# Ledger of designs, part 8: peptides against a protein of PDB entry 3OAK

Target 1, 145 residues: chain A of PDB entry 3OAK
Amino acid sequence: DDLEQYLDEKILRLKDEMNIAAQLDIDTLNKRIETGDTSLIAMQKVKLLPKVVSVLSKANLADTILDNNLLQSVRIWLEPLPDGSLPSFEIQKSLFAALNDLPVKTEHLKESGLGRVVIFYTKSKRVEAQLARLAEKLIAEWTRP

## One batch from the design tools (peptide; made by RFdiffusion4, then SolubleMPNN)

Design b1_p9_2_s2 (from b1_p9_2 with D1N D2P)
Fold by OpenDDE base, seed 3:
Structure b1_p9_2_s2 (fold): chain B 145 residues (1-145), chain A 9 residues (1-9)
Amino acid sequence: as target 1 above (145 residues)
Amino acid sequence: NPLLEWMEE
């Protein structure tokens, strides 16, 4: 199926782009810590965020997203940074909102590790209350009997 | 980062 192959390639390219963006930001922050150069700003994830949100919102891509474990890259984007800080408020908010409309199943949570990270956001005192509530909503949806 | 390692388990 030509369409299925096209969609797979599209999602896999985005997955690669997301992983690269995350690593570039990590490298930037590590260098900032090492050198003390405050002009070094990690912005790669923020720059790519609109594209990520756009793809996650497409109903026709849901199966492709889940089948190719794009949620692993979403998890990576939500992980704490080398300096212990969290990704920007906008990244958190946008990703939690996008995740709410995906038909995520237990198998997807296991293979991506996303469940563990979202649980962290429900417990951390460093997370804004608004976003903690969004994380709680996701956990509630994913653990429904 | 211990927290990052925990997240990746």
Scores: peptide ipSAE 0.033, ipTM 0.690, DockQ to the pose 0.204
Fold by OpenDDE base, seed 1:
Structure b1_p9_2_s2 (fold): chain B 145 residues (1-145), chain A 9 residues (1-9)
Amino acid sequence: as target 1 above (145 residues)
Amino acid sequence: NPLLEWMEE
């Protein structure tokens, strides 16, 4: 119906915005590496984060989020950056918290690749202990019998 | 175990 179509379009637009933000940050960091200009700071994801968190927190959007594979963009946001660094602490914390409330199923993990990335966060020594625990909580929920 | 099943595919 009209509402479902509107919600689909809204989520797909956000998905596109997230992907663009991720790529812009990658481009910024690559340029920083190439030029040595340390004034170049990647902040596109951080700027968009409040909108992402707002959408992910709305229960009425859960089906639309999952059906349109928004979790693929969430996975992209969690991936290591060109300089080997991880996304900001705030991005990690906010996304892990938001994911905890979504009814994520196996099919969503398959089409997004999110499971493998979150497992990385449970194992990496570069991840803050607090965030590793949040990642572990997600894995525990996703592996429940 | 949904995640393990997925990882085994």
Scores: peptide ipSAE 0.029, ipTM 0.679, DockQ to the pose 0.447
Fold by OpenDDE base, seed 5:
Structure b1_p9_2_s2 (fold): chain B 145 residues (1-145), chain A 9 residues (1-9)
Amino acid sequence: as target 1 above (145 residues)
Amino acid sequence: NPLLEWMEE
């Protein structure tokens, strides 16, 4: 119906925006490495984060979020960056918190690759202990019998 | 275990 179509378009637009933001940040950091210009700062994901969190927190959007594989873009945002660093502390914390409230199923983890990335966060020595615990909580929920 | 079963595929 009209509402469903509207919600699909909204989520798909956000998905596209997230993917663009991720790529722009990657490009910025690659240029920083090439030129040595330490004034180059990747800020696109941070700028978009409030909108992402707002959308992920809406209970009425849960089905649309999952059906349109927005979690693939969430996975992309969590991947390591060209300089070997991880996304900002705030991005990690906000996304892990938002994911905790979504009814994520195995099929969503498969099509997004999110499960493997979150497992990485439980194991990596580069991840802050606080965030590793949030990742562990997600894994525990997703592995519930 | 849904996640582990998926990873083992």
Scores: peptide ipSAE 0.030, ipTM 0.676, DockQ to the pose 0.470
Fold by OpenDDE base, seed 2:
Structure b1_p9_2_s2 (fold): chain B 145 residues (1-145), chain A 9 residues (1-9)
Amino acid sequence: as target 1 above (145 residues)
Amino acid sequence: NPLLEWMEE
């Protein structure tokens, strides 16, 4: 119906915006590495984060989020950056919190690759303990019998 | 175990 189509388009637009933001940050950090210009700061994901969190928090969008594989873009946002660092503390915290409230199923983990990335966060020495615990909580939920 | 099932696929 019209509403469903509207919601699909909304999520797909956000998905595109997220992917663009991720790529722009990668480009910025690569340029920082190449030029040594320490004034270059990757901020595109952080700038978009409030919108992402807003969408992920809306219960009436859950099906649309999952059906359109928005979690793939969430996974992309969680991946390590060119300088070896991880996305900002706030990005990690916000995304893990949002994921905790989504009815994620096996098929969504498979098509997004999110499960493997979250497992990474349970193991990485670069992850703050608080966030590692959040990742562990997600894994526990996704592995529940 | 949904995640394990997924990982084993």
Scores: peptide ipSAE 0.031, ipTM 0.687, DockQ to the pose 0.433

Design b1_p9_2_s3 (from b1_p9_2, 3 letters changed)
Fold by OpenDDE base, seed 4:
Structure b1_p9_2_s3 (fold): chain B 145 residues (1-145), chain A 9 residues (1-9)
Amino acid sequence: as target 1 above (145 residues)
Amino acid sequence: NPLLEWMEK
């Protein structure tokens, strides 16, 4: 219906915005590495984060979020950056928190690749202990018998 | 577990 279409379009727009933000940050960091210009700071994801968190927190958007594979963009946001670093602490914390309240199923993990990335966060020595525990909580929930 | 099977591939 009209509402479902509206919600789909809303989520798809956010998905595009997230993907663009991720790419812009990647481009910024690649340029930083290439030029040595330390004034180049990747901030696009951080700027968009409040909007992402707001959307992910809405229970009435859960089905739309999952059906449109927004989790793929979440996965992209969690991937390591060109310089080998990880996304900001705030991004990790906010996304892991938001994921806890979503009814994520195996099919969504397969579609998005999110499962593998979150497992990475449980194992990586570059991840803060607090965030590793959040990742572990997610994995435990997703693998519950 | 389908999730584990997927993740192991």
Scores: peptide ipSAE 0.025, ipTM 0.650, DockQ to the pose 0.548
Fold by OpenDDE base, seed 3:
Structure b1_p9_2_s3 (fold): chain B 145 residues (1-145), chain A 9 residues (1-9)
Amino acid sequence: as target 1 above (145 residues)
Amino acid sequence: NPLLEWMEK
């Protein structure tokens, strides 16, 4: 199926782009910590965020997203940064919103590690209250009997 | 509880 192959390649390319963006931001922040150069700003994830949100919102891509473990890259984007800070408010908000509309199953949580990270967001005192509530909503959906 | 089941594995 030519269409399925095209969609797989599209999602895998995005997955790669997301992972690269995350690593570049990590490298930037590590250098910032080491040198004290406050002009070093990590912005690669923020720059790519609109594309990520666009893809995650497409209903016709849901199966491809889940089958190719794009949620692993989503998890990576949500992890704490080298300086202990969390990703930007906008990244958190956008990703939680996008996740809410995906038919995520237990197998996807297992292979991505996303569940554990989202639970972190329900408990952390560093997370904004409204985002903690979004995280709680996701947990509630994923734990429905 | 799917998530709890996942966490226990």
Scores: peptide ipSAE 0.026, ipTM 0.657, DockQ to the pose 0.507
Fold by OpenDDE base, seed 1:
Structure b1_p9_2_s3 (fold): chain B 145 residues (1-145), chain A 9 residues (1-9)
Amino acid sequence: as target 1 above (145 residues)
Amino acid sequence: NPLLEWMEK
């Protein structure tokens, strides 16, 4: 119906915005590496984060989020950056918290690749212990019998 | 274990 179509379009727009933000940050960091200009700071994901968190927190959007594979963009946001660094602490914390409230199923993990990335966060020594615990909590829920 | 099953595929 009209509402479902509106919600689909809204989520797909956000998905596009997230992907663009990720790419812009990658481009910024690549340029920083190439030029040595340390004044170049990747800020696009951080700027968009409040909107992402707002959407992910709304129960009425859960089906639309999952059906449109927004989790693929969440996965992209969690991937290591060109300089080997991880996304900001705030991005990690906010996304892990938001994921905890979504009814994520195996099919969503398969089509997004999110499971493998979150497992990385449970194992990496570069991840803050607090965030590793959040990642572990997600894995525990996703692997629950 | 859904996640492990997925990872094994």
Scores: peptide ipSAE 0.025, ipTM 0.651, DockQ to the pose 0.513
Fold by OpenDDE base, seed 5:
Structure b1_p9_2_s3 (fold): chain B 145 residues (1-145), chain A 9 residues (1-9)
Amino acid sequence: as target 1 above (145 residues)
Amino acid sequence: NPLLEWMEK
């Protein structure tokens, strides 16, 4: 119906915006490495984060989020950056918190690749302890019998 | 567990 179509378009647009933001940040950091210009700062994901969190927190959007594989873009945002660093602390914390409230199923984890990335966060020595614990909580929920 | 089985493949 009209509402479903509207919600699909909304989520798909956000998905595109997230993917673009991720790529722009990657490009910025690659240029920083190449040129040595330490004034280059990747800010696109941070700028978009409030919108992402707002959307992920809406209970009425859960089905649309999952059906349109928005979690693939969430996975992309969590991947390591060209300089070997991880996304900002705030991005990690906000996304893990948002994921905790979504009715994520195994099929969504498979089609997005999110499961593998979150497991990475439980094991990496570069991840802050409190964020590793959030990742562990997600894995525990997703692997619940 | 389906998730664990998937990740082990």
Scores: peptide ipSAE 0.025, ipTM 0.650, DockQ to the pose 0.513

Design b1_p9_2_s4 (from b1_p9_2, 3 letters changed)
Fold by OpenDDE base, seed 3:
Structure b1_p9_2_s4 (fold): chain B 145 residues (1-145), chain A 9 residues (1-9)
Amino acid sequence: as target 1 above (145 residues)
Amino acid sequence: NPLLEWMEQ
């Protein structure tokens, strides 16, 4: 199926782009910590965020997204940064919103590690209350009998 | 409970 192959390649390319963006931001922040150069700002994830949100919102891509474990890259984007900070408010908000519309199953949580990270967001005192509530909503959906 | 099941694996 030519269409299926095209969609797989599209998602896998995005997955790669997301992972690269995350690593570049990590490298930037590590250098910032080491040198004290406050002009070093991690912007790669923020720059790519609109594309990520666009893809996650496409109903016709849901199966491809889940089958290719794009949620692993989503999890990576949500992890704490080298300086102990969390990703930007906008990244958190956008990803939680996008996740809410995906038919995430247990197997996807297992292979991505996403569930554990989202639970972190429900408990952390560093997370904005609004975003903690979004995380709680996801947990509620994923724990429905 | 899908999430609990996942956590137990």
Scores: peptide ipSAE 0.032, ipTM 0.687, DockQ to the pose 0.480
Fold by OpenDDE base, seed 4:
Structure b1_p9_2_s4 (fold): chain B 145 residues (1-145), chain A 9 residues (1-9)
Amino acid sequence: as target 1 above (145 residues)
Amino acid sequence: NPLLEWMEQ
């Protein structure tokens, strides 16, 4: 219906915005590496984060979020950056928190690749202990008998 | 576990 279409479009727009933000940050960091210009700071994801968190927190958007594979963009946001670093603490914390309240199923993990990325966060020595525990909580939930 | 099976692929 009209509402469902509206919500789909809303989520798809956010998905595009997230993907663009991720790419812009990648481009910024690549340029930083190539030029040595330390004034180049990747900030696009951080700027968009409040909007992402707001959307992910809406219970009435859960089905739309999952059906439109927004989790793929979440996965992209969690991937390591060109310089080998991980996304900001804020991004990790906010996304892991938001994921806890979503009824994520195996099919969504397959579609998005999110499962493997979150497992990475449980194993990586580059991840803060607090965030590793959040990742572990997600994995435990997703692998519950 | 379907998730584990998927991840092992």
Scores: peptide ipSAE 0.030, ipTM 0.679, DockQ to the pose 0.523
Fold by OpenDDE base, seed 1:
Structure b1_p9_2_s4 (fold): chain B 145 residues (1-145), chain A 9 residues (1-9)
Amino acid sequence: as target 1 above (145 residues)
Amino acid sequence: NPLLEWMEQ
C-alpha cells in the first residue's frame, strides 16, 4: 500500500545515503594518505549517524529495514577503513546497540554479511573491550538455539 | 543455531 511504498523508499534512500557517506569517508582517508594532509578528516558517517540511529530504533520500520537489506550498509559502516583504523567508537557503539533490538534472522545475516563482521569485533584486539562485549552479545543472540 | 548454520554453508 501507500505507506509500505513510502517506507520502502525512505529506507532505500537512507541506504543510499549511508553508502555514499562510507565512500566519501574512504575517499577522504585515501586522499589523506596520498597527500599527507592531516587536516583531512572523514566525518560523513558521523554526520549521518543520528539519522541512522533514529531509523534503526523505530520498531515500525524493522520489517522495512530487514526486507531492504539496510544491514548491508550497516556492515559497510563497520568495516575497517583504508588506513586500517576502525570506524569511530560512537559509530560502533550506536550500531551495536541498535542491532540488539532488531529481529535479525539468518537470512538477513546471509544477505548482508553482517554476522562475519560482528564476529571480527569479538576477536580483534583493536576493539575496545566494552564494544567487544556488545558484539559478543549480538553473536550470542544470533546463535541461540 | 542460525548463525553457525549460516557460517557452515
Scores: peptide ipSAE 0.032, ipTM 0.685, DockQ to the pose 0.367
Fold by OpenDDE base, seed 5:
Structure b1_p9_2_s4 (fold): chain B 145 residues (1-145), chain A 9 residues (1-9)
Amino acid sequence: as target 1 above (145 residues)
Amino acid sequence: NPLLEWMEQ
């Protein structure tokens, strides 16, 4: 119906915006490495983060989020960056918190690749302890019998 | 567990 179509378009647009933001940040950091210009700062994901969190927090959007594989873009945002660093502390914390409230199923984890990335966060020595615990909580929920 | 089985593949 009209509402479903509207919600699909909304989520798909956000998905595109997230993917673009991720790529722009990657490009910025690659240029920083190439030129040595330390004034180059990757800010696109941070700028978009409030919108992402707002959308992920809406209970009425849960089905649309999952059906359109928005979690693939969430996975992309969590991947390591060209300089070997991880996404900002705030991005990690906000996304892990938002994921905790979504009715994520195994099929969504498979089609998005999110499961593997979150497991990475439980094991990496580069991840802050409190964020590793959030990742562990997600894994525990997703692997519940 | 389906997730664990998937990850082990």
Scores: peptide ipSAE 0.031, ipTM 0.683, DockQ to the pose 0.503

Design b1_p9_3_s1
Fold by OpenDDE base, seed 1:
Structure b1_p9_3_s1 (fold): chain B 145 residues (1-145), chain A 9 residues (1-9)
Amino acid sequence: as target 1 above (145 residues)
Amino acid sequence: SEVEELLGL
Protein backbone atom coordinates (compact mmCIF):
# COMPACT_ATOMS: atom_id res chain seq x y z
CA ASP B 1 0.00 0.00 0.00
CA ASP B 2 1.44 3.33 -1.11
CA LEU B 3 0.04 5.36 1.78
CA GLU B 4 1.23 2.86 4.39
CA GLN B 5 4.71 2.88 2.89
CA TYR B 6 4.80 6.67 2.88
CA LEU B 7 3.71 6.86 6.51
CA ASP B 8 6.21 4.19 7.58
CA GLU B 9 9.05 6.10 5.94
CA LYS B 10 7.94 9.35 7.53
CA ILE B 11 7.89 7.84 11.02
CA LEU B 12 11.21 6.05 10.54
CA ARG B 13 12.83 9.32 9.43
CA LEU B 14 11.50 11.08 12.52
CA LYS B 15 12.74 8.23 14.69
CA ASP B 16 16.22 8.68 13.25
CA GLU B 17 16.08 12.45 13.76
CA MET B 18 15.03 11.98 17.38
CA ASN B 19 17.88 9.56 18.06
CA ILE B 20 20.39 11.94 16.50
CA ALA B 21 19.07 14.87 18.56
CA ALA B 22 19.35 12.83 21.75
CA GLN B 23 22.93 11.81 20.99
CA LEU B 24 23.98 15.36 20.13
CA ASP B 25 22.62 16.61 23.44
CA ILE B 26 24.44 13.83 25.29
CA ASP B 27 27.67 14.74 23.50
CA THR B 28 27.21 18.42 24.36
CA LEU B 29 26.68 17.73 28.05
CA ASN B 30 29.56 15.28 28.24
CA LYS B 31 31.83 17.93 26.75
CA ARG B 32 30.45 20.51 29.18
CA ILE B 33 31.34 18.23 32.09
CA GLU B 34 34.80 17.44 30.73
CA THR B 35 35.80 21.01 29.86
CA GLY B 36 33.80 23.05 32.37
CA ASP B 37 32.58 25.23 29.50
CA THR B 38 29.21 26.41 30.81
CA SER B 39 28.39 28.04 27.48
CA LEU B 40 27.69 24.58 26.06
CA ILE B 41 23.93 24.07 26.16
CA ALA B 42 22.02 21.01 24.92
CA MET B 43 19.23 22.27 22.66
CA GLN B 44 18.77 19.68 19.92
CA LYS B 45 15.79 17.89 21.44
CA VAL B 46 14.08 21.18 22.26
CA LYS B 47 14.54 22.33 18.66
CA LEU B 48 12.97 19.14 17.30
CA LEU B 49 10.19 18.93 19.91
CA PRO B 50 7.51 20.80 17.89
CA LYS B 51 7.88 18.33 15.02
CA VAL B 52 7.72 15.37 17.39
CA VAL B 53 4.58 16.71 19.07
CA SER B 54 2.96 17.41 15.71
CA VAL B 55 3.49 13.84 14.56
CA LEU B 56 2.46 12.22 17.85
CA SER B 57 -0.80 14.21 17.86
CA LYS B 58 -2.01 12.89 14.49
CA ALA B 59 -4.68 10.23 15.02
CA ASN B 60 -4.11 8.81 11.53
CA LEU B 61 -0.45 8.10 12.44
CA ALA B 62 -1.13 6.20 15.67
CA ASP B 63 -0.80 2.71 14.19
CA THR B 64 2.31 3.67 12.22
CA ILE B 65 3.89 5.26 15.31
CA LEU B 66 3.29 2.17 17.41
CA ASP B 67 4.16 -0.38 14.71
CA ASN B 68 7.54 1.26 14.05
CA ASN B 69 8.45 1.51 17.75
CA LEU B 70 8.74 5.30 17.77
CA LEU B 71 8.10 4.96 21.51
CA GLN B 72 11.66 3.69 21.87
CA SER B 73 12.89 7.11 20.77
CA VAL B 74 10.39 8.76 23.11
CA ARG B 75 11.86 6.64 25.92
CA ILE B 76 15.39 7.71 24.95
CA TRP B 77 14.33 11.36 25.09
CA LEU B 78 13.01 10.90 28.63
CA GLU B 79 16.13 9.23 30.06
CA PRO B 80 18.46 11.06 32.47
CA LEU B 81 21.30 13.04 30.91
CA PRO B 82 25.06 12.69 31.61
CA ASP B 83 24.97 15.37 34.30
CA GLY B 84 22.21 13.46 36.09
CA SER B 85 19.52 15.94 35.11
CA LEU B 86 16.26 15.08 33.37
CA PRO B 87 15.10 16.53 30.05
CA SER B 88 13.50 19.97 30.18
CA PHE B 89 10.11 20.51 31.77
CA GLU B 90 8.68 21.32 28.35
CA ILE B 91 9.89 18.05 26.83
CA GLN B 92 8.44 16.05 29.71
CA LYS B 93 5.10 17.85 29.63
CA SER B 94 4.73 17.65 25.85
CA LEU B 95 5.63 13.98 25.61
CA PHE B 96 3.41 12.91 28.51
CA ALA B 97 0.50 14.80 26.96
CA ALA B 98 1.08 13.19 23.57
CA LEU B 99 1.40 9.71 25.08
CA ASN B 100 -1.93 10.14 26.84
CA ASP B 101 -3.75 10.15 23.50
CA LEU B 102 -2.02 7.11 21.98
CA PRO B 103 -3.57 3.63 22.22
CA VAL B 104 -0.43 2.18 23.83
CA LYS B 105 -0.56 -1.56 24.53
CA THR B 106 1.62 -3.89 26.58
CA GLU B 107 3.54 -5.07 23.53
CA HIS B 108 4.57 -1.48 22.73
CA LEU B 109 5.74 -0.92 26.29
CA LYS B 110 7.87 -4.06 26.13
CA GLU B 111 9.37 -3.13 22.75
CA SER B 112 10.25 0.41 23.80
CA GLY B 113 11.02 0.14 27.51
CA LEU B 114 8.79 3.17 27.99
CA GLY B 115 6.87 1.71 30.91
CA ARG B 116 9.90 1.53 33.20
CA VAL B 117 10.93 5.08 32.33
CA VAL B 118 7.49 6.49 33.07
CA ILE B 119 7.40 4.60 36.38
CA PHE B 120 10.69 6.30 37.18
CA TYR B 121 8.97 9.66 36.71
CA THR B 122 6.29 8.72 39.24
CA LYS B 123 8.96 8.19 41.92
CA SER B 124 11.80 10.64 41.20
CA LYS B 125 12.28 13.62 43.53
CA ARG B 126 13.67 15.55 40.55
CA VAL B 127 10.30 15.59 38.76
CA GLU B 128 7.74 18.38 39.16
CA ALA B 129 4.61 17.25 41.00
CA GLN B 130 2.28 17.98 38.08
CA LEU B 131 4.41 15.83 35.75
CA ALA B 132 4.61 13.02 38.28
CA ARG B 133 0.80 13.04 38.30
CA LEU B 134 0.72 12.83 34.50
CA ALA B 135 3.13 9.89 34.65
CA GLU B 136 0.89 8.20 37.22
CA LYS B 137 -2.10 8.71 34.93
CA LEU B 138 -0.26 7.00 32.06
CA ILE B 139 0.73 4.05 34.23
CA ALA B 140 -2.87 3.70 35.41
CA GLU B 141 -4.12 3.70 31.81
CA TRP B 142 -1.52 1.19 30.64
CA THR B 143 -2.17 -1.20 33.53
CA ARG B 144 -5.96 -0.98 33.42
CA PRO B 145 -7.68 -4.42 33.43
CA SER A 1 20.34 2.37 30.27
CA GLU A 2 20.74 5.11 32.84
CA VAL A 3 17.13 4.71 33.95
CA GLU A 4 17.60 0.99 34.46
CA GLU A 5 20.66 1.64 36.62
CA LEU A 6 18.80 4.23 38.70
CA LEU A 7 15.91 1.82 39.19
CA GLY A 8 18.26 -1.03 40.02
CA LEU A 9 17.13 -3.09 37.05
Scores: peptide ipSAE 0.207, ipTM 0.858, DockQ to the pose 0.082
Fold by OpenDDE base, seed 5:
Structure b1_p9_3_s1 (fold): chain B 145 residues (1-145), chain A 9 residues (1-9)
Amino acid sequence: as target 1 above (145 residues)
Amino acid sequence: SEVEELLGL
């Protein structure tokens, strides 16, 4: 129906915006590495984060989020950056919290690659302990029989 | 691993 179509388009637009933000931050950091210009700061994901959190928190969008593989963009946002750093603490915390409230199924993990990334966060020494625990909680929930 | 399989990986 019309509402379903509208919601699909909304999520797909957000997905595109997220992917663009991720790429812009990657480009910024690559240029920073190349030029040594320390004034170059990657902030596109941080700028978009409130919108992402707003969408992910809406229960009525859960099916649309999962059906359109928005979790792939969430995975992309969680990946390490060119300088080896991880996304900001706030991005990690917000995304893990949002993921905890989504009815994520095996098929969504497979098509997004999110499972592998979250497992990484359970093991990485660069991750804050509290966020590692959140990642562990997600894995435990996703692996329940 | 078993965990990876359960995650659909």
Scores: peptide ipSAE 0.292, ipTM 0.854, DockQ to the pose 0.281
Fold by OpenDDE base, seed 2:
Structure b1_p9_3_s1 (fold): chain B 145 residues (1-145), chain A 9 residues (1-9)
Amino acid sequence: as target 1 above (145 residues)
Amino acid sequence: SEVEELLGL
């Protein structure tokens, strides 16, 4: 199916872009730590976030998103940064909101590692209370009968 | 646990 192929390619391209953005931010922060250059700011994920949110919010892309393990890239985006900090508040909030609307199943959690990361957000003292609650809601939804 | 299994932990 031509449309299916198009959507697959679209999601796979985004997945690649997300992974690149994450790595660039990691590199930036590592260099910041190494050099002490406080002018180095990790902004690649933030710059790409609107595109990510746009894609994740489209109901017609849900199957394609899940089938192509885009959630692995979402997981990567949520992981702690080299300095121990977490991704920006906006990234956390946007991704948790988007995840709430996706029909995530056990198989997707396993192949992406997303479950483990979201649990982390329910427990971390570095997470804003409102985001911890969002993470808790996700866990509850994923573990409900 | 059941929860861990469901989350892939």
Scores: peptide ipSAE 0.298, ipTM 0.856, DockQ to the pose 0.391
Fold by OpenDDE base, seed 3:
Structure b1_p9_3_s1 (fold): chain B 145 residues (1-145), chain A 9 residues (1-9)
Amino acid sequence: as target 1 above (145 residues)
Amino acid sequence: SEVEELLGL
């Protein structure tokens, strides 16, 4: 129906915006490495984060989010950057919090690759303790019998 | 295992 189509288009647009933001940040950091210009700062994901959080927090969008594999874009946002760094603390915190409220199923983890990235956060020594705990909580919930 | 498949390992 009209509403379903509208919601699908909304989520797909956000997915594209997230992927573009991630690529722009990657390009910025690669250029920083190539040129040595330390004034180049990756900020596209941070700028888009409030919109992402707003959408992920809406219960009426949960099915649309999961059906359109928006979690793949969430996974991309959590991956290490070209300079070896992790995304900002705020991005990590916001995304883990949002994931905790989504009814994520096995099929969504498989198609997004999100599980592999989150388990990385349970093991990394570069991750803040509070975020490692959140990652552990997610893994425990997703792997429950 | 199922867990490995679920987590993409």
Scores: peptide ipSAE 0.294, ipTM 0.858, DockQ to the pose 0.400

Design b1_p9_3_s2 (from b1_p9_3 with E5K)
Fold by OpenDDE base, seed 1:
Structure b1_p9_3_s2 (fold): chain B 145 residues (1-145), chain A 9 residues (1-9)
Amino acid sequence: as target 1 above (145 residues)
Amino acid sequence: SEVEKLLGL
């Protein structure tokens, strides 16, 4: 199917872009730690965030998103950074909101590791209370009988 | 991953 192929390629390209952005931010922060250069700021994920949110919000892309394991890249974006910090408040808020509207199933959580990361956000003292509540909501939805 | 380390997994 031509449309399915087009959508698959679109999602796979975004997945690659997300992974690159994550790695660039990691590299930036590692260099910041090593050199002490406080002018080094990791902003690649933030720059790409609007595109990610736009794609995740499209109902017609839900199956393609889940089938191509884009949630693995979402998980990567949510992981702690080299300096021990978490991604920006805006990234957390936007991703949790987008995840809330996706029909995520157990198989997708296993493939991506996303469930374990979101559980972390329900427990971490470094997470804002409102985002911890959003994480709890996701866990409740994903573990619903 | 860093999350796994923090969770002791």
Scores: peptide ipSAE 0.210, ipTM 0.855, DockQ to the pose 0.080
Fold by OpenDDE base, seed 3:
Structure b1_p9_3_s2 (fold): chain B 145 residues (1-145), chain A 9 residues (1-9)
Amino acid sequence: as target 1 above (145 residues)
Amino acid sequence: SEVEKLLGL
């Protein structure tokens, strides 16, 4: 129906915006490495984060989010950057919190690759303890009998 | 493992 189509288009647009933001940040950091220009700062994901959090928090969008594999874009946002760094503390915190309220199933983990990335956050010594705990909580929820 | 399968590993 009209509403379903509207919601699908909304989520797909956000997915594209997230992927573009991630690529722009990657390009910025690659250029920083290439040129040595330390004034180049990756900020596209941070700028888009409030919109992402707003959408992820809406219960009426949960099915649309999961059906359109928006979690793949969430996974991309959590991956290590070209300079070896992790995304900002705020991005990690906000995304882990938002993921905690989504009814994520095995099929969504498989199609997005999100499980592998979150496990990384439970093991990495570069991750803040409080965020590692959030990652552990997600893994526990997803692997419950 | 079963856990790996559940997580899509």
Scores: peptide ipSAE 0.311, ipTM 0.864, DockQ to the pose 0.357
Fold by OpenDDE base, seed 2:
Structure b1_p9_3_s2 (fold): chain B 145 residues (1-145), chain A 9 residues (1-9)
Amino acid sequence: as target 1 above (145 residues)
Amino acid sequence: SEVEKLLGL
């Protein structure tokens, strides 16, 4: 199916872009730590976030998103940064909101590692209370009968 | 736990 192929390619391209953005931010922060250059700011994920949110919010892309393990890239975006900090508040909030609307199943959690990361957000003292609650809601939804 | 299994832990 031509449309299916197009959507797959679209999601795979985004997945690649997300992974690149994450790595660039990691590199930036590592260099910041190494050099002490406080002018180095990790902004690649933030710059790409609107595109990510746009894709994740489209109901017609849900199957394609899940089938191509885009959630792995979402997980990567949620991982702690080199300095131990977490991604920006906006990234956390936007991704948790988007995840709430996806029909995530156990198999997707396993292949992406997303479950472990979201649990982390329910427990971390570095997470804003409102985001911890969002993470808790996700866990509840994923573990409900 | 059952929860851990469901989450792939």
Scores: peptide ipSAE 0.317, ipTM 0.869, DockQ to the pose 0.391
Fold by OpenDDE base, seed 5:
Structure b1_p9_3_s2 (fold): chain B 145 residues (1-145), chain A 9 residues (1-9)
Amino acid sequence: as target 1 above (145 residues)
Amino acid sequence: SEVEKLLGL
């Protein structure tokens, strides 16, 4: 119906915006590495984060989020950056919290690749302990019989 | 691993 179509388009637009933000931050950091210009700061994901959190927190959007593979963009946002750093603490915390409230199924993990990234966060020594625990909680939930 | 399989990997 019309509402379903509207919601699909909304999520697909956000997905595109997230992917663009991720790429812009990658480009910024690559340029920073190339030029040594330490004034170059990657902030596109951080600027978009409130919108992402707002959408992910809406229960009525859960099906649309999962059906349109928005989790692929969430995965992209969680990947290490060109300089080897991880996304900001706030991004990690917000996304893990949001993921905990979504009815994520195996099929969504397969099509998004999110499982691999979250497992990484359970093992990485660069991750804050509290966030590693959140990642572990997600893995535990997703691996329940 | 078995865990990875359960995660759809």
Scores: peptide ipSAE 0.308, ipTM 0.865, DockQ to the pose 0.286

